# Ledger of designs, part 356: peptides against a protein of PDB entry 8BZL

Target 1, 228 residues: chain A of PDB entry 8BZL
Amino acid sequence: SYDRAITVFSPDGHLFQVEYAQEAVKKGSTAVGVRGRDIVVLGVEKKSVAKLQDERTVRKICALDDNVCMAFAGLTADARIVINRARVECQSHRLTVEDPVTVEYITRYIASLKQRYTQSNGRRPFGISALIVGFDFDGTPRLYQTDPSGTYHAWKANAIGRGAKSVREFLEKNYTDEAIETDDLTIKLVIKALLEVVQSGGKNIELAVMRRDQSLKILNPEEIEKYV
Target 2, 242 residues: chain B of PDB entry 8BZL
Amino acid sequence: SRRYDSRTTIFSPEGRLYQVEYAMEAIGHAGTCLGILANDGVLLAAERRNIHKLLDEVFFSEKIYKLNEDMACSVAGITSDANVLTNELRLIAQRYLLQYQEPIPCEQLVTALCDIKQAYTQFGGKRPFGVSLLYIGWDKHYGFQLYQSDPSGNYGGWKATCIGNNSAAAVSMLKQDYKEGEMTLKSALALAIKVLNKTMDVSKLSAEKVEIATLTRENGKTVIRVLKQKEVEQLIKKHEEE

## One batch from the design tools (peptide; made by RFdiffusion4, then SolubleMPNN)

Design b1_p30_8_s1 (from b1_p30_8, 13 letters changed)
Fold by OpenDDE base, seed 3:
Structure b1_p30_8_s1 (fold): chain B 228 residues (1-228), chain C 242 residues (1-242), chain A 30 residues (1-30)
Amino acid sequence: as target 1 above (228 residues)
Amino acid sequence: as target 2 above (242 residues)
Amino acid sequence: MELEEKRGEALIEGDFETYAELTAELKKLE
């Protein structure tokens, strides 16, 4: 009886709960990631923060470690669990291996975590996709995406969430070596990509930048407007 | 489809968690709880629905719970679930204190409980908690704080917010009247009474039907005080005269 | 159905205000 197990194969080989989790992701706010030459940029659609809400508690982009940050689309509460686990792993890695994680390593960790939640009969899948960006110890910028299934891939640029299709189409057309030649151009590319789906301009965009050997910087609205 | 209504919290074909939504519906029928952040304090105001004459006068309010010396919460939803969660909050706070020899930061306590709530939406054999909470607190990091959490495990910080019955209308009123940066605790109390008077389905607001707690700082210590019925009566009277 | 779907989206994102507003609207239609 398909009724007792949370994530089971259908007769035709589908994992419906994983597919449905992906639908939850598509309902989430749009996030975009772009890998530049010496920069990685994450952008997220900011829903208008309620007038009486504290903005500090509404973060769609977070640091996992000094060299890695993540944006997500989908269930915010699910994302918090993943973020916490990832942060612990990053710290554990530093203690045991005496080096920071590679972006691929932490992505694989997150992906493995998600995959386990698709295989356990007592757990539903995570309803989130994530864009994970950062720098490896050798200074190489990286961008990875992971989805509810636990799959992950490396990207030059990608988008997740409700506007992902339109943003990806834009990036496919406009991501060139010339478009990412400088840090500023890379930032502009992300903003332009988000503006395909975000209404009312730069005020509804959260943007994070990580440059080589620098910490994550969240741009303020004034800084974003300079690129519009 | 009704099939997703009866089982362990699973995704619908469109990616919804119906059991969480149903838990939210249960909260919508609960008594109204308000939270308002002021410059010199923070308050909770809650509707008291169970006025049973035979209830022993509990010194502490029915819907407002002291969590530790620096935090309190109010609950909207299933009472049994609320008792479990408030107990868990106290345990988390106590364990932190023992481990670190300092009080748990407000947001950290909120997130710890929210992670538990989230787990009850993800693990088989569990149902979501049918409870939303408002948290008030003070810590050395952010000062006075107000938070809201729901059955999904989501939370947010607020200057003012409402949970329970007629919450949307209450929030609308708060948006209209809340003055950022100029809110005193006195003004916040007046605002709370104003909003409750309009949102509670009672012809006249009475002190017996309202619980109010304030959190302030006095001489470098947090003071959590539940207002006496007479004090609430005075607030109501003042509102009626305005 | 559209309002319910939008409310579901609000829950996914943790948008308390929108969820409450949509709930109120749905109740008026009942």
Scores: peptide ipSAE 0.431, ipTM 0.801, DockQ to the pose 0.823; fails the geometry check
Fold by OpenDDE base, seed 4:
Structure b1_p30_8_s1 (fold): chain B 228 residues (1-228), chain C 242 residues (1-242), chain A 30 residues (1-30)
Amino acid sequence: as target 1 above (228 residues)
Amino acid sequence: as target 2 above (242 residues)
Amino acid sequence: MELEEKRGEALIEGDFETYAELTAELKKLE
């Protein structure tokens, strides 16, 4: 019998709502993250913005702080909630600790938030996975991934969403020290990875780059095409 | 797949939130609402279905609500839910004004409500609001703006869009006729009438069945005006003559 | 079933246009 309770284990030890939330993530647009030597890059599959829609309101990559940005796959509305809470935490940390958050810290915060929503009877899990990238204050580039369960891990490169499997397979084959030797090569790697699942080239890719001691830069389509 | 539709706070095995989808289905049966952004203003046009002769004429607008001095919205869906959400919008806007001594930015008001909508899809003991909204507004950051939100808590900015009955057909028409960068409020009004005439399930479009509000800037102030019935009649007449 | 699944994906992404289009298509099949 399928247990409809949000926080109840199945007889075989499954948390179905968490698993189903992961299925929601798999239906989301693909996102990829790559850690380079002195750069972190996020790329997302950009669905064609509807004619007459304001592109400004269609963002899948967002800044959490000056040194941290996030891409997500899954429920957009859920993501907004997580992003807002993360931003508040980043600001709070700056005020209380007088330093920006580490990428791990904010990832752990997000992961903990997600985990709590898997354990409360009054809440469903968040239907999102996130790739969180940035720089620690010491200049170390970081990439983390978190899922609906609240689990998180550090990665050199990873992907989430609909095309994640194919993108990960590509990254497993092509992520080498040589492939990330320069910023441009790292960017190229992300684009190539996304092109495994994205049709019609650079027009359907949103790409964000954060270099050491620099702010998040979202590349325009023309800039992306230079790498394709 | 439908066996999981009874509880708002559960995912289906496929990762779907059926209660949200069902709320959106309910909205699909509601009266049509249009929003069109122009260079010199923004408008809402809504189908008025409840025309009762005994209704006190004082009902200024059934489907269009003023939120503050700079924003208005139209609703498609459950009226009671709409009343709750529009009241909440007003409260949010007022609280912001009191706190910051300036009007709330348009998108921020929209997102604040969307966060509430999202919460009603995630927390136990709650159901999604059976309402989609169109928002029109002006702020100093982005000027004239048009937004759409749905029961999921998703929102988007638009140059032109439609919610409610026959929304897909309306959007298709808007895509065909909307001229980016050249849209005046006058042309937008004409376009609204054109689209409503084709998408409303009425034999003949009449002024009594349409509510239109415009938002403009005059002397550095936002002006929200609901068109008088006579003005709407003139717009309809002009359309029929073309 | 495929259309319903695609509509579900549209909702996840917040794709208003696709959702509306698919809804219209589904209604025609009824």
Scores: peptide ipSAE 0.439, ipTM 0.807, DockQ to the pose 0.829; fails the geometry check
Fold by OpenDDE base, seed 5:
Structure b1_p30_8_s1 (fold): chain B 228 residues (1-228), chain C 242 residues (1-242), chain A 30 residues (1-30)
Amino acid sequence: as target 1 above (228 residues)
Amino acid sequence: as target 2 above (242 residues)
Amino acid sequence: MELEEKRGEALIEGDFETYAELTAELKKLE
């Protein structure tokens, strides 16, 4: 029985594996999320795709359902597992409840999944934080964050990954009602926030937007340059 | 540092998975494997290190495995681990075929295995697989494809890439010589020989030390062919004359 | 130590090329 507990409390009450998983997140590429009035925007630091790599296989922003998308920081392989589980839950919810998930619901599901991996014997925590954005069926834009511990909170704006501190500081200073008054201004805010940590402008940014009653749109580099 | 490298599935204080990194190191010592995507096909080229005179004529490539009618892979790393993973790939592909009555898309097969690899990095009592894979395939969705995966469960699509010993140098050479949009299978084969000749830790490249497989489409069917030794010899000779 | 840390980051991100490059650099230092 190899059921040795991997995540255990220290004498001082710490879950070291959870804390160390958070360190893995801090080494990940930066992601930012902003909730606008009628728009949610995700931006991620795009590392230069290797010259010979197929760009379609590099996805840092993904749809969980028609009304929900997610960005993450940390272990890419771990993220794939979480994304797949979340997608299944979104579909299951549609079948059983006959409505799409709320952003809070799917966030809670993901958070619970992460939490279980901090408490289950023989499992390490997920090495990812996630920004989950979307619209509830009533048209309300939402932004949530989860971390390796399974904690989740709602945000107006937030960032995760290596540049998160700098990006958050920027957002704290610049997130105002005026700054998110329009969709374009909201997008511009995200781009400016990412540019605090990303060099070489719009070429190194991946940006996704979801507007009310619209599907997720990933902006191409040319579209991003219009905002820079 | 030593306390965290002895356990299979724990984070270091810095958020590193040392056992995965160590698995990657093991792969770095394995024979070189190349993959090159062309307009009219895709190929794998692998270094054959175990040339034992007493080995019964290996009719089959030691490092290149047929997965189904539309896909093949090459492996770098621990042979036993490779056997387990290649078997799993075949099973996944078969189950999909039975369930959907169509071949599994290439990326889905790769992803399915990568999820298994990832699991072996997250669950206690398991160690990472000491294997990286290159996948070649064809499907109706994306045509010819080349993928790479590693012990972490990460994967990516490529036009050309390399795993195993001297992979960085090989990739550098591929970047220099790969001509996007103009790569024929013939030119890809020549490029593979060129790169292997420079990256393999051998004084002289010989056909006995190289395995090459090509995947093409003929009359609406995928054809996976392992090149005969004589064909490889001709490729080497042609390179030496250039 | 810095190169090892950067290599760890590459692994987290799934950056195959950077990982390979850093591995090669680390080997030269051995």
Scores: peptide ipSAE 0.419, ipTM 0.791, DockQ to the pose 0.824; fails the geometry check

Design b1_p30_8_s1 (from b1_p30_8, 13 letters changed)
Fold by OpenDDE base, seed 2:
Structure b1_p30_8_s1 (fold): chain B 228 residues (1-228), chain C 242 residues (1-242), chain A 30 residues (1-30)
Amino acid sequence: as target 1 above (228 residues)
Amino acid sequence: as target 2 above (242 residues)
Amino acid sequence: MELEEKRGEALIEGDFETYAELTAELKKLE
């Protein structure tokens, strides 16, 4: 039976495949999420799209539902699987419960999915971390993070990927009630945070904004430059 | 290092999937395949390496496969793996057609296969497919399209791209000569010949060593055509005269 | 080692062009 356990405990209690999956995440492009008062913002380091590549096929921020968006760091192909599963669950929830998912609900679903892949025989962990943002039905903005282990937590602001440490340090210093007092200030905070690790300015940033009772809006480069 | 490269696809301590990388290396030794998107069509051009004189002149496109009435693909890598994947593409397309009574959108077909490829990188007892594909197609949503996919399950849309041997050099040439918004199918064909002539490790480009397929729209229908040897010869001749 | 690492990153991101370029560079060093 080739269904050997891939993820096993080391003698010292480590799950090496989970830790190594986290290393894969650290090699991914940086993503940042910030919860404002009435806004959630996702920003991702955008590597210059190849000259001949179709930009529509290069997306690191995606909608899971009308009220939930996700950014990720790590294996792009792995992320697609998680995104698809999450979207199906969001639709299923709407059909069965007749309400959209809460951000926490869908985060927990994704986290559980990831956890199963750390425990199932013959499967490696997902090589992705995700930032999940959105609004609950009561209008409360939410930000969650998941990692390859299936752990999840709520955040005011967080970052994942190669530049995450620097971005987090910036956010720890600069995330204040004053800094998120308005939607524009919140957006500016995300851009400034990403600029700690992105060299080429606003052209290499993908930014998505979700406001209460509004759909995901991806900002164009010109809109981003207005905040720089 | 050997512990993580010889077993089922697992992460290395550095977060790398070596089996996927090794599959990519295998593709680097395969014949060159080009795809070019034009305003009025899309094409695939592929190197034919195994020219056996005893192969019946029925130029079955060795490297270009029709998937359905609106899509075709070319393959670079392990032939057996390619056969499995191309068959799967046809099955997916057919099942979609039966279920929805309309042809599958191009990107959906590509992503469906990419999910399969990804699974072979994540599930135990499986190895990555040693195949990269170029896809050409038309649908009502995006019109003419060109996609690339690799063993990892990654994919991307392109105006022009290359897989297989000397792919980086080919892409560089395409970047230099591709004129955005002004590319006709005729100019794309000429560009394909130009790039193949420079990237193929052959002394002289011959029609026997090149397969070309075009996808166009005529009277509201998709037409997939494999160029005849004589047509390819004419393209090569024209290039040599320039 | 650095080039191989960068190539690994390209694969993670699905960056086809960078992967191909780095592969070509690595082959030249071989």
Scores: peptide ipSAE 0.384, ipTM 0.766, DockQ to the pose 0.823; fails the geometry check

Design b1_p30_8_s2 (from b1_p30_8, 16 letters changed)
Fold by OpenDDE base, seed 4:
Structure b1_p30_8_s2 (fold): chain B 228 residues (1-228), chain C 242 residues (1-242), chain A 30 residues (1-30)
Amino acid sequence: as target 1 above (228 residues)
Amino acid sequence: as target 2 above (242 residues)
Amino acid sequence: MELEEKRGERLIEGDIEGYYEIRAKIKELE
């Protein structure tokens, strides 16, 4: 019998492989996303880079296009596959539609990809959740989250990974119009949220900022410390 | 938890991929491979376990493979899997060269293979490759580079690292002795011998049991050289005298 | 059990070094 990995329904209607993939996500490093007024911010728990490791090869925040960025929690190798496909789609869209993707469009694409891997014979689900942020062509900031099942939703702020619960609780209490009134305040909010679960301050945080009509900027540790 | 051991690579209830972990376990029993990045080059050092005097073909390199003019790799794990992956690396590199009329960047070659490895962890009817690789290379983007990849499709860039048997101990030693910014190829070779001498389960390190390759730049060209046995002997002798 | 869980986490994160470090610790306990 070909031992085909098949995501099937249990007698009680559960897709166990999807649920187990979600458990993999919960074991991943924490990522947070916040939508400001004219800014989107992604923050991730930066695991201490091994002494002999090249830091450039340890990134959890990546650009999908000039106007879209993604952070993830879960299986890093799985994430790479999703990122690559998303990048191809972004470029394809530019070529065919002659316009950059909307954040919702690329999120839906990623979600659809994930969903197919929950339904296709001989495939296991992706073991990742993603926070996808960016700007639509009209300048509207967007934040979406997707999980291993292929579901996606728009958020003002959200978190994924092992510390997601604590971070979300913080965001629920502290995300106000006043807290995102300025770009700097929005960045500060993300940092404070991550500090709920990250030990040793700003040195263990990777932060990416995208402002309206600007490219993705990854903040260096010194820049992060200014907000701490 | 072990009920998932016999199944195609699927998630456990805890979100673990046991088949990948088991592949990594198999690699832990394989011969040791080291990689060290220096300012003026990069090297691979690999344990040679199969020394059969009756082997007609002097396998100049049992564990170190030239991938193209700018890259080489070493393997730890299942030999048959290694052969498949090294062949695939060569094919990927050649296809890129044909398509773009320039050598494939080192990291792109590594990631291309890692995507294949990942696929073998996600698609049913396939098992993970029981192989970890160290890659050495040079490109115009980052210069000399050292990468490691595992059965999961994960990879990373390194200044120095180890795969295979006693890899954790070797990495610990490398962390202690590796001098960032001051590492010459000569010092890297000495460090490689030092670490192998301590991590290989042999009474005495001999040149017959070690393969070493260096990657350097000469006159704007990459030179990949497998050290001769006599050169390795000299390195071992020097280490014994210190 | 805790070490095994941690080992799994390292694999998820792609921390190969950490994975084998934990593996070594597990072996020492055996």
Scores: peptide ipSAE 0.318, ipTM 0.725, DockQ to the pose 0.832
Fold by OpenDDE base, seed 5:
Structure b1_p30_8_s2 (fold): chain B 228 residues (1-228), chain C 242 residues (1-242), chain A 30 residues (1-30)
Amino acid sequence: as target 1 above (228 residues)
Amino acid sequence: as target 2 above (242 residues)
Amino acid sequence: MELEEKRGERLIEGDIEGYYEIRAKIKELE
């Protein structure tokens, strides 16, 4: 029954379905994450919302909990599944452990979920990468990235999606302690990074900021323009 | 290329899900369904393609389904798949009501079904549903709402949209004529007729070929009403006179 | 081929309208 063996090793040791899922991610809109000193910032390439579409239903940055948010690149429907499961886990953790999740914990949970979908018969991989940012209960800002394979790593800054390479190259050159010395500078860094791949300036950027002990704030276009 | 087309929904080398795309292609051949959000209500208008004169049962609504007291949907695509999904919607809504003693919020019902649709794109031995849906509803959170979902499990909220045959053309027309903030249900009905008249592959629009349902609020209650054929005839006549 | 790839991208993004818009363009070329 060929339908059961979706993700199998090729003769040369490749998991093609995972690699192809990564190709789906590369076709997704660009997302960038930067960890500052006391701030985490997510930026995404904003595609113009259709004229008749409700803007509230188009979100690429979402809260997983009060202290954690996520941006993704790839299949939007797949992302919704991951987000929902992550939210449930965050709430469960609060109830059982009586503390919010660490960013690493929830990242590992998401990564494990993705990994299971690469190994389980009759399942295809999730076609998403995610940038997960937030604050641990000790106030430490964190940034993690996951991919379709279920791998995850901690980052100072990273990008995913179609423009990820260019954005990463920019960040590699420009991410310094001086560049993230203040919240405003950190935000500027993210905007500048996205502008490497986003056409038409600040109107095509969605930006979310989480400061220490504060909730996720999505910046409006006017606020973004102040940083350009 | 063909290797990825014939099996369970898997990624192509380019990261595409061809089975989902093929399901969406099937929707493109289905009868047209429109949804329009107004200030004082929301409507669905659907093409009736299967007018079997010999059907004894006056199917009051072939393509429009009441989901609960506050929501209805229209379907475009494979009828059998549509029946399964509409039944599932009703079950989800009922379970929520029983659990929370309040109606399910509109978007939550939509997302619940979309998660099911998505699952059928990810789990082996399953094929995508060949169905797109338009949802109309009212809840205390957002008032009147219109949603669209597709075989991928994607969804969105809309002021006006179209699924099925000639949907792109219909959407273009809606974009031109939809007046945000000024849309009354009456105007929405007229717009629906206008768009259907141009997008349906029929020489002449007739009331027998169109289903229309409206969702309104009266005295703090949601009222879902399927327009009678005579009412639809009047709308068509009015359009022809303009 | 380019339009088909773009159509796929719209599906990835969940852009249903965009998907069918591109589909319509493809059909016009057919």
Scores: peptide ipSAE 0.362, ipTM 0.758, DockQ to the pose 0.762
Fold by OpenDDE base, seed 2:
Structure b1_p30_8_s2 (fold): chain B 228 residues (1-228), chain C 242 residues (1-242), chain A 30 residues (1-30)
Amino acid sequence: as target 1 above (228 residues)
Amino acid sequence: as target 2 above (242 residues)
Amino acid sequence: MELEEKRGERLIEGDIEGYYEIRAKIKELE
């Protein structure tokens, strides 16, 4: 028996489960993405890892492929599913097309996956938004955002999660060509943006940097402090 | 609010998954399970609540399950759900072994089950599993490992942790007494007894109410051993003398 | 109510320890 549709239109045309999934995203830790000239930077609010917890198991920024990485806000378990599916698609693309995915391609794949979960009987939407960054084969840096509805857009800079409003307001004021003139300035911009909502400085920030033709680099706390 | 808590796992207007939260609440009433990672091994200690004299000799611990030669788990929550999940873990581990001719890495087994748990929070006609698990294991990649998973499909690696009744208090005690880098299996066993003695709702800790399993490496092989009652009694006695 | 919301946030983040910590606080207030 097909279980009852979970995501249905309200009389006024709203998909409440999608909207409520967006509320779950708003409760998630803040993530920020910035596209520089030759760099993409992701930053995430890092909650203090519990004293007895293994830090390797707490990652909010992950590689999807060598040229693409993702940060998310919302349900961590949901994110894992999306990440796994995206990774498989990236590898499949390499095998079948013999080229890495474009950032737009993998974003569209993720968006389509999310959208299907808003239209499938017996499935709730994914409770995550994602910032997807990387480089296309032509060396162009890209930043995309997806939400629970399966919509996606390209951005110069954006934020998701609890502090997203404040971070976006900061970015709207401070994202200039001068502010992203160098890789270091771009990194600094991300840190400053996160510091609008993160308490106690650089210790509570996770930063990932991807430069052209380079792999994802997670900055250590000491490296982050140099930019504060 | 009631409209979103009584049916299939859906988001509340506030973005909460109440059925998952309720499953986690159910686990809070289950018997206490501890896991402690040491330099030379890892252990599980679990409260045994159902001591019935007519229970046939438990060849295997009631709450501790061997998954394969390199991994074991303990469960807190609904027994029937636990049985399903532990069987699934064994199947996943076996399939991996058959496919790759090597044991499944510990984290991969944990994540495979967590994906199943997550699915039961997202797909209609399903309810969350009312079970949290502690996993102990050894693999060539990370050595001795301890993991925890919950009904949401979330998991984490730990040096020490607790699930079930009074888990928060137990974790607090573990945080106070666990010495990173200096923990031997012997000291871990002592710590487990100490924490259980304080967190179990019993007047006196007895060996019949505690199950302990250790995972060690001997001659390049993983050894999973459930402690005998006499051994547990000795640990309790030693704690009482301190 | 605030603690319940925080508890929900911990679940979203996958912070199991934090979830039960908040749960314990709620119980102490009850």
Scores: peptide ipSAE 0.364, ipTM 0.760, DockQ to the pose 0.797

Design b1_p30_8_s2 (from b1_p30_8, 16 letters changed)
Fold by OpenDDE base, seed 3:
Structure b1_p30_8_s2 (fold): chain B 228 residues (1-228), chain C 242 residues (1-242), chain A 30 residues (1-30)
Amino acid sequence: as target 1 above (228 residues)
Amino acid sequence: as target 2 above (242 residues)
Amino acid sequence: MELEEKRGERLIEGDIEGYYEIRAKIKELE
């Protein structure tokens, strides 16, 4: 019967499909985001790409616009849908408002999209959490997180995915003004945080850096090793 | 009865909307929000449960949302649903302002949202919003106002009320201590702290766990103010000394 | 049952960390 909502309340007031989507996120590779003074950094655990897979096709960090990038944990296919919708919105905003989106704006858009999929018939929640980083037009660095429910918050630093708990614990201990005093220190903080859960060192880390008025830069393995 | 638990919001044989009831159950587990109407203002007090060290400084209260210059709301329930509804409230208020060149009356804003909530209980393929709201506002018609709405789309005006965890107990306390016609904003703040101290599942009430906003009129303008942590600390301290 | 209720509370409040912590505890009991 087409009349059944996929996401419904349990007798106890739970949205089980949202809870299960969060479980899907936990099964995803770990992603970390850190907001520095004049830099935002995303790091993701690289899954061993099958020898025959084109590494270029499996990016867990992507640009949404020139001033915004996103990392995710959870279902990759779901992430593609969210990313595409977000990119379209970023372009639309530029056309209609003549300014790039704020990081908060695009986060709210993504959050609203996710929320809608928790309330619409015939749709399941997105099985992804996302870290969204970037710079507002005024040059302020921002970090936001969204979850499958559509909730979003601003963070100084955060982690999502399988190793998120350990990474967050590390960040809670080590995120200080001194630790983010320079761009390099901020990058080091992200790498160190990921190394709490990533085996075999820097080779299994994807790192992206966005500096003020600069485009997203994905660091190569050699560049990452300099910070280890 | 179980057949109606997993379906779109439909009536049970007994005429119950179980999905709405279950949404209400969800709200019962949410952080406590209080609203108190005074002669010289109205306030919202909300429990802040999500304190994380890495959370960026929220310029605005986590649970209290400014809707326009004359209204604010507090939310108990699913945060994502709350964000959708608060955004809708803002849009409704702005559309009204543009159309009529006057701010939307408080009750009209509340009813407009309630119609949306109701629709989500009636139309197939939608679940109820897992959110209750308290609204505070001022308008030229009724002055200071406090409203409550729930997932069913029902609403009511209140002198004092509570939503979220231990709401029933809080309402009972408010009924006992609320003095009709004699309530000042100062006394309302004290009452809010008193009730929160008893209803929050925390051993000790601290300023970091409570958000308070006041709505007053100054020089013919509405002023919505979120109390600073130090101010909340002072209120808590005063309560402890009594 | 109590843990499930608490888990639900965390989800409602958007406390993702708390949700996962409680979920972990539930799994340990299972």
Scores: peptide ipSAE 0.037, ipTM 0.467, DockQ to the pose 0.019; fails the geometry check

